# Peptides against a protein of PDB entry 3WG5, part 24

Target 1, 218 residues: chain A of PDB entry 3WG5
Amino acid sequence: LAKNIVYVAQIKGQITSYTYDQFDRYITIAEQDNAEAIIIELDTPGGRADAMMNIVQRIQQSKIPVIIYVYPPGASAASAGTYIALGSHLIAMAPGTSIGACRPILGYSQNGSIIEAPPKITNYFIAYIKSLAQESGRNATIAEEFITKDLSLTPEEALKYGVIEVVARDINELLKKSNGMKTKIPVNGRYVTLNFTNVEVRYLAPSFKDKLISYITD
Target 2, 218 residues: chain A of PDB entry 3WG5 as posed
Amino acid sequence: LAKNIVYVAQIKGQITSYTYDQFDRYITIAEQDNAEAIIIELDTPGGRADAMMNIVQRIQQSKIPVIIYVYPPGASAASAGTYIALGSHLIAMAPGTSIGACRPILGYSQNGSIIEAPPAITNYFIAYIKSLAQESGRNATIAEEFITKDLSLTPEEALKYGVIEVVARDINELLKKSNGMKTKIPVNGRYVTLNFTNVEVRYLAPSFKDKLISYITD

## One batch from the design tools (peptide; aimed at target 1 D50, target 1 (a further copy) P104)

Design b2_p13_3_s1 (made by RFdiffusion4, then SolubleMPNN; from b2_p13_3, 6 letters changed)
Fold by OpenDDE base, seed 2:
Parts: C-alpha cells; sequence; structure tokens
Structure b2_p13_3_s1 (fold): chain B 218 residues (1-218), chain C 218 residues (1-218), chain A 13 residues (1-13)
C-alpha cells in the first residue's frame, strides 16, 4: 500500500550540478518510501542550462509525482527554475512570487554584463521550452515569450494563462487545492491523480553538503 | 572587380562574447574590402556555447568565404573551436594540431571539476554538430563522436575522415592547396570557388580592445 | 537579480 506520505524539500539559489544532486537525493528518498508525491519549494534566480536539463530529466524519470512550488512569498522560479517547473508534474506558486525570464545567455563578462546567446542557442531553447509546455499541456506561447520577451508572470497571471496549476499560500492549501488533480505529465508512463487525503507531511532537510554548497554560491 | 586580397587574422584563447566581436570585426573588414576570403588562424581550448553559436552564424552570414585554419603547430580547435570550424566555408589544419573534444558541459565547479551536461543538452549539441557537418558535406558520424566519445583527431585523420579539407604548413601552402576548391557551405546562397591566384595577403592585427580582453581571460 | 540560463562547452587543457 502506498504510504500516504508527502515529502517537502527546499531548493534555493543558483541551479548548478549540486542542485541536481539535491533534486536526485530528495526524489530518491521519496521514491524509496513510496510517497504520494514530493513537493519542492523552489526559489531560484536561474543558473546553468545543463544542470537544468538534467533536473528536468530526473523529474520526468521519477517514480512519484514531483510538484514544484515557488515559495515563499518573494521567491521566484526564474530562468532555469521556469524550465524545471514546466518539466514537472505540477506547478504551484505562492502569492508574491514570480516565474519566467528564461532567455539563455552565454554568461557574464568580467564586468558583470550579460553575454548574449547566439540565435541558434536561443532558438534551441525556444523549441525546448515549448516542448516542455506542450508535453505538460501548458501554454506554449507564453513559454516561448519567457524567452523572446524575457517575460515574467505573477502567480495569478501564470494561472490565468495556463502556465501553472495552483496558487497556494502554504503547503496545506497546496495539498487541498491539488487533491484530485491529474499530473500534467506521466509518472512511469501514466498520468496520476493526486491523492492528498489524510496524508502525512514529511520535511526533508538539506544535507551538510547541500548547506555547504548553498553557502559557497551565495 | 573583387580585389585579389586575402585577409589573415588570429583568434586565440577562450571562446567568449569578446571572441565574437573579434570575428565580427575581422570579417567586416574583409567584407568591406571585397576580399576573396579571410583566413582565421584559430587556437582555442574551447569556451562558451552561446558565443560559439553566434560566431557560427556570423561566419555563415559572411559576404566572403571564411576559412578556419588551426595554426600554428601545437594549436587546437577544441570544443567550441570544432563547432566554429564545422560551420565555416573551409577548414585547414597545420601539422601537429588537433580538432575535436566537443562534449558540452555546464561549466566547472568551484574546485575546477567538470559539471556534466544533462543528456538533453548533449543530445541537442549532437544534433547541432551533425547538422553543421551535414550542411558542409563533412563527416557527421565523426562530428557526433567528437561529443559522444570526446574524440580528438590529428590533421591527417581529420582529412582522411572528411572532417577538414586541407592540411597545410603555412598560409602560402594553404592558399596553394585550397585554390580552386569550392566552399563547403554557401556564401550569400552560392557555393564559391576559391581563387587564390595572384592574391595579396593582408594581416589584421588585434585591436587594443582585443588585446586587453585576451589579457584578462588568460 | 535574475541569473539567466548559461551554457558552456568543455575546454580542453
Amino acid sequence: as target 1 above (218 residues)
Amino acid sequence: as target 1 above (218 residues)
Amino acid sequence: MVDHLTIELKTVE
């Protein structure tokens, strides 16, 4: 019998290979315990494209639903965070958060200026982000505009335009609102109806390694 | 009447947005003077994907043939450099140089270790590098293996396998051997037959800005 | 500050 457990974990800061390790660890724990789902509280300004794509793949390979929750108020799922969200089984946002600003760059110059991505790279990520949106039944036009217009949305706008599924103030409201929703992408090839009736919420703490990495990237 | 001028310029070091500026400046000068071609002496260990893609696009938009020449002996067109070469109108290599090692990465960790690219990114660049090879009538299988096997080739191997067009010891030998060759990609929509009979070789020096950037990235 | 999506290619030493 699947344990009526929902895991909650936090991922904050730059998206790097270390954030992949965090996602992998968190999802693995939840898989091992046959959880109903894991909720990742996400707050990121962006980061690396390769790490982002690996994280998306890891989410899509999860044996359980992975919910991206942009939380707390003031947080964002910017750039890489948006891709990750669009690759997930369900997206939620707290009031006062944001999503978008997905334009790829080559990085920053020594003076801190943005080094623009060539059109070929930009076009690749346009196609990629649109595919994530389409696969999840989300707004592919807006997904494209996250790049082409460097668009950012409020939770209310994102919900209205069909980019996300839930606006929730906290975990309890998220569980309540998402109960009975189908995942936007399959879990092991099947769309899952979320069952958050009588669930135990279990929080995962960052490992020592996770804390150290977060400290270094700040 | 097209001036029988061939420009030669050097691009050395990491591929960045500043290297794009160098390519753009060099090609623009050669275009303005209606040169027969420009030869870029390339020596790079790699660099940023976005800059690479922009450079490829700039080359493909050139009003004149752009020849990538891996030079001098000991130089390489590694990683980003290989993509640039494959996107060019003609590739030459000096003896003792190398080409390949094109595996994309997310960058380097704080300890200098490679942060691996997720499969999605790798697959994108596989498709991209294969497209460059195919468009230029070069060996797409080897181009793929530059990524999947992190393969590097000698000039002799690269020539044998149809990755490059010329092995040459110096500019004079390059001009001699490439005379009468057709560009591997179009110039303004047309394949051009190179005419290096009675050409003036004109060397372009790096600008002060180019020198400064090179100094900072070293 | 938004840190946009960055991509790098391997550098060969």
Scores: peptide ipSAE 0.186, ipTM 0.516, DockQ to the pose 0.478
OpenDDE base, seeds 1, 3, 4, 5: peptide ipSAE 0.128, 0.178, 0.053, 0.182; ipTM 0.607, 0.635, 0.513, 0.634; seeds 1, 3, 4 fail the geometry check

Design b2_p13_3_s2 (made by RFdiffusion4, then SolubleMPNN; from b2_p13_3, 6 letters changed)
Fold by OpenDDE base, seed 4:
Structure b2_p13_3_s2 (fold): chain B 218 residues (1-218), chain C 218 residues (1-218), chain A 13 residues (1-13)
Amino acid sequence: as target 1 above (218 residues)
Amino acid sequence: as target 1 above (218 residues)
Amino acid sequence: MVERLTIELKTVE
């Protein structure tokens, strides 16, 4: 039986191997405490594809539901963040946040211009993001357009199009709205109905290392 | 007229956007002082493709020769490091270092296994690395094999195969051996003959930020 | 461990 505990942790900044470590640590803590779920407050402009894929895999291997919450207002689940969200058990967004812009790039030129990924890479990630959407019962067409059109959506649009499940102003509203929802992907092979009745919210603090990295990447 | 100054800076760790900033800063300092050259002591296991490409471009845009020196013994110019080296005006390696292993990957799985890049990506980087080799008059066949065979070479092998120009134990030997060599790519549109006669070696210290990043990535 | 060339996803500023 899951404890009536929901963990909340923040992941901010670029998606890197260190971000994976954060996800892993946070999810592991929540797993160890047999939490009802963990909510990851995500604010990312994007990042590395490998880290993203590993994070997705880690989420999918979670013994508890992992909710990606694009928060606070002004935050984004851009690029890698979108993939991560689509790979999670539930996506929520706060008003004033964004999701999308998933076009893979090789990077940025010295002048800040985008170095385009070759079509092969683009097509790979199209297939990948569509798979994430399909597996989670989310809008695969929009997922593709996150890449092909570099589409970005508001929470309301994302909800409307079936990209996300919840628009919520804060953790309390998120818990309220998501209570009774089924996870969009399995937890330990089963779709879980979230139970956020009478839950304790437990916030996970970033490690010292986490703080340091955030400071450097800011 | 170039000052009889050679700058030496260290770049260690993963190739990231921050690494680009380091390259840019170091090269800019050397340019401003109208140095004869800058030697970058490079030790990298690899990193991001975009950062790598930007670094290559920055090197190619340098107003002074940029020498990549794989140093100290035990260091590597792995993956991104090889690309960077091949994009530079001169490559040197210390004994006991390595170069190569340029196969692009999407990243590492949770278990540390390699997530292979799709063939299209691999082929793109094959073309790219070959272009770097060709432009610098280095062995394009070996450059390709750095990817296709995930080949790694010793300094002696790399020299033998025409991948690098110098094997040197330290800065003094590097300066001695590279004195009178022509850059493998142009500087301001001209191939430069290096003049390391009676040069002052000036070491650039990492910034506080540089130190912090290194600490985190170690 | 050789960190191989990793592909980046677009970072939206």
Scores: peptide ipSAE 0.093, ipTM 0.555, DockQ to the pose 0.854
OpenDDE base, seeds 1, 2, 3, 5: peptide ipSAE 0.049, 0.028, 0.029, 0.190; ipTM 0.508, 0.273, 0.339, 0.610; seeds 1, 3, 5 fail the geometry check

Design b2_p13_3_s3 (made by RFdiffusion4, then SolubleMPNN; from b2_p13_3, 6 letters changed)
Fold by OpenDDE base, seed 5:
Structure b2_p13_3_s3 (fold): chain B 218 residues (1-218), chain C 218 residues (1-218), chain A 13 residues (1-13)
Amino acid sequence: as target 1 above (218 residues)
Amino acid sequence: as target 1 above (218 residues)
Amino acid sequence: PVEHLTIELKTVE
C-alpha cells in the first residue's frame, strides 16, 4: 500500500517576504506530491505584517493541511508567528516553546525602544487576530490578549485555553497525537480528518536562497 | 586650503532594515570625516514602515546635512522614499524622476492586489507625514495627498508646490544650486548654510553585504 | 511597481 506522505520543513527567523516564499515553496511541493499534510517547524521572533498576512492566505489556500509546529524546545511563534499559527489547519507546540506577544508596533527606535503603534493599528490587528481565532474555533479572547496584554503562553497553557491542539515532544509524537484530528479550518472547503497511521515522513531542505537569506538576516 | 568634502552614496531598492544599515554606515563615514554634507542618491519603490521611520530618525540625528537626491532619471522616491526625503535636510530630484504614492498598505494579496490598510493606519501615517512636512517647512497638504489621493509628482511639480528644494540633472548642478541654501531641518540644533564653493566629491561604494542583499532582494 | 508602506508586527527577541 502506497504510504501517505507527510512533509516536514523548517522556517526560522524573522517573518519577511522571503519567509512567504519559503512557505509557498514548501506547501507547493507537498501539494504537487499529494501529501497527507505538511508540518512547518516554526521558530520566529516575529516580523512583517504583510508577509504574515500573505502567509496566512497561502496556508488557507493550501490544497493540503498545513500544521504549524513550534519546534524545537526554546523556539517561539512570537508576534507574526502567532497569527500564522492561528491561520493554520493545526497548531502544535513542543515543551519549552512559547506563543503570543502579538502587539503591533511601528518599529524600534535607534535606542532599541519600541515605537508604539497608534490605537487604530492595534484595533485592526485585534479584529484580525480574533477573526483567525474564530474561524479556526480557537480562543478569541486569548488571541485579543496576545495584543492587549502582550500575553505569552506556554504550550500547556495554550492547550488548556484552546489556542492550540497538540503538545508534542517530536514529530513522531505529533503524528500520533494529531492522527484522527479534524483540521481547525477547511481544506478545499472541507474539514479534513488527518490520517497518520501509515505515513512516510519527508524532510524538505531549505533552498540555497533560503540559506543565504537566513545567513544575512541572522 | 583643505577642500570641503561631500560624500555621495547610492541607495537603491526596497526600504528594509538593511537599507537602514546602509544609511547608518554612509552617514557615519561622512560624520567621521567631518564632511560638509552627504548626498544619498535614492531610487526606491517603497518598503517597510519601521525601516523608514528608523531611517528618518537616523537622518535627523545626523551630525552633518543629509541630502536626498532622487537619481538617476527614471528613479523614484515612492512611498517610504517620500517619507525619507521629507525627513531630510534637503531634497533634490533629477528630471524624469517621481515622488509620492505614500498610501500605507497591509501588503499584497497572493494575486498581487493591494490589501488596504485600515483607516486607522492611514490616519496615523497622514499625521506622521504631515509632521515631517511641517517640521521641514514643506507642503503638508501635498504630503497628506500623497496618501489620501495616492498622488505622485514630477520634480517640477514638487518644486512648484514646495515639497522639494532643487531640480538638478547631476551632482554638479545639485551642488551649484544648493550652495548657500539653508537646511530645511536643523543639524545639531542649528539650520546650516550649505557651502559647496570648494568641494571634493567622494563616492562611497556599497559594502559586500549591501551588494549581496541587493542581489537577493532584486 | 510601487511598494506601499508596510507595517511591522513586534519582533520578540
Scores: peptide ipSAE 0.106, ipTM 0.567, DockQ to the pose 0.872
OpenDDE base, seeds 1, 2, 3, 4: peptide ipSAE 0.168, 0.040, 0.252, 0.087; ipTM 0.408, 0.237, 0.673, 0.570; seeds 1, 3, 4 fail the geometry check

Design b2_p13_3_s4 (made by RFdiffusion4, then SolubleMPNN; from b2_p13_3, 6 letters changed)
Fold by OpenDDE base, seed 2:
Structure b2_p13_3_s4 (fold): chain B 218 residues (1-218), chain C 218 residues (1-218), chain A 13 residues (1-13)
Amino acid sequence: as target 1 above (218 residues)
Amino acid sequence: as target 1 above (218 residues)
Amino acid sequence: MVEHLTIELKTVE
């Protein structure tokens, strides 16, 4: 069957359990239609560790390639978003976006101050993020520094250092540049060469539930 | 110098960054006075992972033994409280208390439902809690089951299975029963034999800040 | 504003 469909969906805002549901729904739709890939336009300041790890797992279990695209300009894949990206099959960024700032925290005090994570937690996530980077053949040193230095990178820097695979202004450029690239992690145990020749782009809209949750978390 | 002082302090409620401050303050006071030990009367339903891990680290860095005492009857060392206990030099429980239920979560939804942790997080905490148990010579299998089965134990069960060291009705009985016991983890790199012969018991009160925080989190 | 990675443990009623 001709895998000539690419889905595009947007995930914006804090990473929560509801964000997992969005990822799951979007990927499931794309799987059901035997899509060549799904592109997730991601813009997140971060969020919850548990949701993040679930999302990573869901991506890794996908029957099709999942591309994380930090978009539009001004967007970020911060904190949890970086982990998600590093756990995905391909990372792209638009100009004027950022990635990084991955230091785990225990949360915020009543006054809004950061509650620092103990060293054991920090070390766990260092190991975790390095594992994601290594598994995907990306820069594990930089991944570590996303935590230890709370480092943030531009798309150009991220590409240069081997954190991401593509800098693209829009979906069309992304498809063009990523055509023929191998996924950075396996799909169902095999690395896939992306074929974006003569593809139909289908946009997925957020569900009513997705919209409601986004409204509440704003 | 005669180490003839034992401090007793209470920590009640959710484990947060403020709870860490309480632990730090209490232990510091006891350290400054070269106490034989500090007993923390703990009653917690759980809380934040980061705060928990910081507290464990603070306990392990203590210059004196830190005894976690699940007290009074009806109290629990649930979730984060269990980790803290397993990271301490000695665990005691009063009759009618409980320990366990250590499953990590990502938090609660807006409707109050549990947001489940992804397997990666769960596995991390399994490894972590087992490490705490093993380091302290306690039952690592049960520690794991605190997560995998969300197991809770009575004091009698916990003692039987080698999770805790003492069942005691009050401070006096605790001191009597724990006298001559070796700490389950080192103090400054050495296992300490507790000496509670002719000790003065000093109770530490919560600070004004401690009281305020407890009031807000209620 | 960056929201760093937060972790919670179950709270038992």
Scores: peptide ipSAE 0.189, ipTM 0.515, DockQ to the pose 0.485
OpenDDE base, seeds 1, 3, 4, 5: peptide ipSAE 0.262, 0.150, 0.135, 0.066; ipTM 0.694, 0.529, 0.620, 0.401; seeds 1, 3, 4 fail the geometry check

Design b2_p13_4 (made by RFdiffusion4)
Pose (drawn by RFdiffusion4):
Structure b2_p13_4 (pose): chain A 218 residues (1-218), chain B 218 residues (1-218), chain P 13 residues (1-13)
Amino acid sequence: as target 2 above (218 residues)
Amino acid sequence: as target 2 above (218 residues)
Amino acid sequence: VTSISPITFPTVS
């Protein structure tokens, strides 16, 4: 009961209704165990707007900080993952990862051709991504360009431009650098200072169901 | 005189990419065997827009008539399934089935809440559903109300209002009543008159992949 | 009844 606990979970693949269930399951475990924070290792090339908005909402309502960590090297928080990142308490990127490219689309034709959205819906997601950035004090100008210019950024660029808070190789380095940082959004109405000194790290294994469903969607 | 071959397939659940694959697989089989028609027993609550549009497109390119049959009793062709029906060569409904209820939403939230669709998406789908109805000679005024009023219809109401062509209890009654009917959309440029005199019915089983994905869904 | 899910995001490589 007198411990400092950080949970680490993994989320890979298309952001779908099932991805929401994962976020909710992992975050719920950390909340019930009074964790200092939960670190989500995120690697997503794309996903659905409805599950993305539900995840952002679940993060906003989280009783503990949620740190989105674009990991491992070569991972991306592209498309829906970018909003999830902008909607969270802190963003960390591992070397060689990517963030951005968030243009909303109606989806994919028989060809694999892109089915673009009506111009106004593009404006809707611009307003939504600007809102997430401003609510978290992040660079909304660059965030808008994730859509309008299909802009994508490396870790160092994302840090320079004020989109993320940490560049880290691993969980230990992430804890060291983010220790003492204030969350970019509140936890239960208060902005919180992260205390990662003398911390116990607990890894949450993805379930059989997680790995299987992810593989199938792949 | 001649033996006419009719294929029957079942398509159930949410409309997704796997559903497009089912439509493509079942239709390709019927085309290669020079079938008079393929009948799809459809039961769907809804699904994704891109897959629905890809299914409508696949039906438009079909070299044989595609008859959408809302079956069994209790089944519905709601939301995305309505567009598939309106985009097909002939629509049949079993007693106690439903069609309509197509108001687009961005999706469902955590607590029963619904994420509203911006007006542009709503107007986009109004134009699309009116277009499918106009191209097939079905009631465009009522089709709009599937969206603007979330209108849902019984089979008897759907026939009366000119949204569908046949009300049938089974495959036997469907072939009997639809024999001699012209298709509502062309097959390769010409409107085909359906010949169901001297008919061999062939049932297509769902594949291993089909069964697995649906068991996981159940 | 499930309503249509109209928007998604591209898959990036």

Design b2_p13_4_s1 (made by RFdiffusion4, then SolubleMPNN; from b2_p13_4, 6 letters changed)
Fold by OpenDDE base, seed 1:
Structure b2_p13_4_s1 (fold): chain B 218 residues (1-218), chain C 218 residues (1-218), chain A 13 residues (1-13)
Amino acid sequence: as target 1 above (218 residues)
Amino acid sequence: as target 1 above (218 residues)
Amino acid sequence: VVGIEPISFKTIS
């Protein structure tokens, strides 16, 4: 029996245009192989809003389900990472991870203090993040609070409050728990029921460029 | 049975004079073919006010209905994009998109802070945006608040508050939902009932110049 | 100008 393929890739560090390229590459590979899904192990403190939005769009345009998995323990989908997760087909978190803290900023001053975004920008992203939540049937109130209260949640809290779909310790548990779940947003115009009953897990390695950039940004 | 044509084109990025050229080119092509309508998939963070106003005028002068469709998910008709939408014959939004945040600014300072527009300019655009809303039978109060409160809305909110006409996941759903609707402003002096029952969808690709400029501005 | 500039989302360390 030909096993369906599930790809797993890791994205770590700040969200930048290079991170977009990683998402694009990984998803494209999985699409080419008609994979059952791709799981992105995400660990990010945040990053650029423009890159984030492009990544969300790329995920939304995927021909296969994109699962964002906050992993390993100690990792976070912080700030931009939260948006990315909310734009995906399924969110999973490992125990010991976190999600949230989405308040937009213009940057950091020379003394390391935050330069606050003006209300115009803040309100824009409130609408944006709420829209992501609403589209995916996730908790829009909490999504808003990720900005207005700079809220951060544990996996248990996030699950309880309807922000995420799965808490899983590892890939195997993730596959088990998500098997039979419907994607929270459409794939090619339809909600897909995930089938992980007979899958081959295939890991994608970062390219040389990916490694180099990660090294520089860390 | 000869199918009526609906053109679909994408406009992404900052609104500039080059964006005007894109609108003009796309609409002109559709006019030449006596298309039933043109749908512009719009994704913009905003841009120049002068370019925006020219685009609005070009839309208003179109010989065929111009539908602004905020697409794909994650996209926005932010700032200048809102004005453009309000000046069009029909507004649609995909789930996961946003509209609003229209407060005019003079620019950004070296430290990234906003340089506020003086009251005279702000008031000018309040009047302008209200006029667009009134002309198209859309919510002028909310349009004003896009400036005064820097308000941003989800598709659901925008629909609910009478800012937009359709929420649609894709072009097919858009055509279905908007079929039989009247344009919110006149086309050649009359309100047109959209007929999308038997249409051929034809996509317009960006020119080389369009692609180059997009690359530079992104 | 009616627009927004690139912004960042970062956690405060």
Scores: peptide ipSAE 0.022, ipTM 0.281, DockQ to the pose 0.269
OpenDDE base, seeds 2, 3, 4, 5: peptide ipSAE 0.022, 0.028, 0.030, 0.073; ipTM 0.266, 0.299, 0.324, 0.333; seeds 2, 3, 4, 5 fail the geometry check

Design b2_p13_4_s2 (made by RFdiffusion4, then SolubleMPNN; from b2_p13_4, 7 letters changed)
Fold by OpenDDE base, seed 1:
Structure b2_p13_4_s2 (fold): chain B 218 residues (1-218), chain C 218 residues (1-218), chain A 13 residues (1-13)
Amino acid sequence: as target 1 above (218 residues)
Amino acid sequence: as target 1 above (218 residues)
Amino acid sequence: VVGIEPISFPVKT
């Protein structure tokens, strides 16, 4: 039987418009090849809200399942990364990773202090993050607390509280554990049962432009 | 025999002038009680260079050993946190934590892009971080690469490359593994052999002000 | 801007 393709790509660093381009490129490649899924190894401290929302939309528009994998150990899906994860078809975390800390800010002052977002913006993102959680059948209370309490969770906590779906040490364990799981949001209007019983893993490397921008933004 | 005291305190979030005050307060308490050491559980994405340098100085001026413990799993000693760690008497990391990413920046633009530091500033911090590594007998080449390559390391890599001294899962394992180790920099002009054979662990909680500021900066 | 942690090392300008 012809092997189904699973793509794996890494997105690391700040979430920006360029990160959107990376997501778009990676997902598009996987879509074009009719992959069973794409796994995005995500390690982000957060970033821009506008870019994040666009990324979430791009994931939701994907013709194939997009699995956000907080990887490797030490990685985080912080701030914008949490939103992205919550908007995806499946969330996995490696041991020693984190998720959360979603309180919106306006930026940093010259003294490095946080410029707090006004209540209107905070409330907007509370509603938004809860929507993402609810749409995916994930814990909307915890999603809200990612903002209101600046909550950060371990993989074990995130799994326990129904924020994520899988804890896995590597791609092989992820494929094994997620095999037969249904996506948490629809793909083309339907919840897809993931089939990783006969797959070829293909790694996508960052483009030259991706590397350059990551270097500039890192 | 009277038990020696080991203090444990948590410093989480951005490195600012308030973080300096936290370090100063915690170390001062431990000094006043003639503690065998203080363990600072550090989880930071980085922060202000000025505050970082002041914190490093405060650690170097400590009358007792200051152990930086990158903890819990998922935590990082990123950017300023790496400098702080490299300036301390002993570095430990929990599994699933990270250290590195030390490239200085001027800040973030309105579009969330990084404003790069001019070469003069970058070169200053290259010299500075190498100095910290050399003074502590840690890997100065890797310390430089934390800037020049924006390198981030796992605990295992950091230990392997001689950046840190201990990998430990918790305080008990840290105490066990670091018992009998010499500090990597002097305390009051001498390298101290840590004695954790008969210790009482005392936890220091953040002050109300610490909590408030962390909430504002988080 | 949604909070970026890790925050790259801002130098006091």
Scores: peptide ipSAE 0.028, ipTM 0.331, DockQ to the pose 0.206
OpenDDE base, seeds 2, 3, 4, 5: peptide ipSAE 0.026, 0.022, 0.026, 0.030; ipTM 0.274, 0.274, 0.321, 0.282; seeds 2, 3, 4, 5 fail the geometry check

Design b2_p13_4_s3 (made by RFdiffusion4, then SolubleMPNN; from b2_p13_4, 6 letters changed)
Fold by OpenDDE base, seed 2:
Formats: structure tokens, sequence, C-alpha cells
Structure b2_p13_4_s3 (fold): chain B 218 residues (1-218), chain C 218 residues (1-218), chain A 13 residues (1-13)
């Protein structure tokens, strides 16, 4: 039975293999406690595609709903962060945040210019992001445009276009607004109606290792 | 209970990680004393995007209103400074100041020419700046044009177009004009009506470290 | 390794 517990954890910075470890740890803790959901406060400029895909898989394998919350104001779910969000059970954004800009690149040249991904890679991720959007019942056209136009959206735009489900100023508003919503993807093969009635919010702190690595990578 | 205290501090120069430390220190002092507000006299040509975003977050996390005041005459809130202003609880400008010119760049080439940011980055910051404007009830169209047209505005133009809230010649005029105004963004989740009746103005000086680093970076 | 690379924080305003 789902306990009336919602976990909240923060993931900030570049998406790397270490970010995967953070997602895995946080979700595992929440799963073990049979939480109603975990909310991941996400602030990322993007990162590695491989790590991103692993994170998406980990979210989709979660035994509980994983809510991606682009938070706090000024945060972003950019690039890899958008894919992660689109792969999650619910997306929320705080006012003053952004989502999008998903065009894959190979890196940066010595002059700081982007090394473009070849069409093969771009087309792969177009298909991938569209698939995530379609699977979650979100706007696949906009998802494609996150790549083809490097589109970035405000929370209001993202909500309007059906990219995200909730605009919320804080965790309490998020819980209030998302109460009774169905997950956009299945949990253990079934769509779950979120129950945030009389929930205890438990914050998960970064481990010492998480703090150290974030400090080094920042 | 808010004390009838208003703090005033100066932040001048390039926006860096050290500028974040200055903002954090100043706001923390004012928070600890339960000030009615802190006014940051800002004069910046811009700086790092990461530092800027962190500063915006710090402002939005403030327990008290943070007023960005482009001051003195001849000062600017250019580039990163505009984002910071748009992320704040109230914007004021002195006559003879400017705001805008927010187009992101990757840096400068050996010949001093701008290395352009790729469309991905530009579009991200268009969304970001529009989000800040929308959140604060300010002109999002002009905010976008700060990037797309590298637009810069006078105080009068900025006021007219709904980018800023006050034009003031000095701190006393600023306090007078802003008294009774609501913050453009929430403080601890609530819009605050500024009360500058019978306030004591306390100036915060830069630390020795602040002075030294500003000297080195300037 | 294909990066959906971060918006480079070397971005300056």
Amino acid sequence: as target 1 above (218 residues)
Amino acid sequence: as target 1 above (218 residues)
Amino acid sequence: VVGIEPISFPTKF
C-alpha cells in the first residue's frame, strides 16, 4: 500500500553517469518506502546523451511515480533535461523556468563553436524524443521542434502546448495541483492516479559524495 | 516583524561567481535583520550566464524584497544585469542609466570579435528572459528584444514599456516612489507591499575581499 | 559520445 509519503530530492547540474547514480539512489529510497511519488527538483543545462537515456530508463522502471519538477525559479530542464522530463510520469515547472533546446551536438570546437551532430544522430534523437512525447501523451510536434528549431519554452507555453502538466510555484502548490492527476506513463504497467491527500513530504539530501561531485563539476 | 530598516549595497563590475557571493552576503545580512528590503545599487556590463542564473535564484529565494537599482547615473544593467533585474522584486533606474543588450555570446576571439552563441543557447536565453518577465509581470516582448535586437533602453523607455517600476534620482526618491508598491515577484510565496515609512537606511560596504576581487576583475 | 551537451556555461552575457 502506498504510504502517504512524497519524497523530494534535488538534482542540479550536468547530466552525467553520476547524475544517473543520484536518480537511482533517490528513486530506490522512495521505492523502498512505498512512497506515493518522488518529486525530483531538476535544474540542468543538459549533458551526456547516454546518461540521459539511462536515466529515462530508470524512471520508466520506477515502482512509483517520478515527477520531474523544474525548480527553483531560474532553473531549466535544458537539452538532456527535456528528454528526462518527457520520459517521466509527470512534469511540473515553476514560474521563471524553461524547457527545451534539445538539439544533439558532438561537442565544442577549440573556438567554442558547436560541433554539429551528423544527420544520422539528429534523426535518431528526433525519433527518440517524439517517441517519449507520444508515449506520455505529450506534444510530439513541439518535442521535435525542441531539436529542429532548438525551441525553448516558458512554463506557460509548455503547459499550453501540452508539453507539461503543471505550473507550480512550490512543492505545496505542485502537490495540490497534481492531486488526482493520472501519471502520463505507466507505473508497473498501470497508469496511477496520484493521491496527495494528507501526505508527508520528506526531503532527501544529496549524499556527501553528491555534494562533492557537484562542487567539482560546477 | 519587518524592522523599519532598508539596506543599501553596491554591486559593480562583471557578473562572476564572486558577484554571487556578494549578493548572497548582502541579502543574508538584510534577511537576518528582517529588513523591509534591500536595495542593490547595480552597475554591470554583464558577465557569466551561470553566475547570473545563480544570482537570480538567490534573489528569488530571498526572505525579503530585493530591489535592483541601476545607479548611479552613467551606470548600466547590461546583459546579465538585465536578467538579474528582471528576476528581482522591483527594478529602479536612475536618470542617465541603461538596461538591455542581453544577447548571449561564447566569448571574444583573439581579435576581440564576439564569438556568437549558437541558436540553441540564444533560444534558451530568449525563453529564460521571457519567463523572468512574465513571472514578474513585466514586458516579455521587450525582454525578448533585449536579445533579438540587442535593445538597450533608457529609464524612461523602460518605465514606459513596463520593464521597470521606478525612475529615481537617489535612494530617498526611490524609497518615496516605491512606498506602497507591491513586489513584482513573491517573497516567501507572497507578494509584499513595500513599507518605507520611517525607515532607517543602512549602507553595507563591500568587504575587503569584495574590494580586492573587484579590483582584480576590473 | 553523442552529447546532448549542456548549454555551455562559458556563455557570457
Scores: peptide ipSAE 0.047, ipTM 0.340, DockQ to the pose 0.129
OpenDDE base, seeds 1, 3, 4, 5: peptide ipSAE 0.027, 0.080, 0.028, 0.037; ipTM 0.299, 0.348, 0.282, 0.315; seeds 1, 3, 4, 5 fail the geometry check

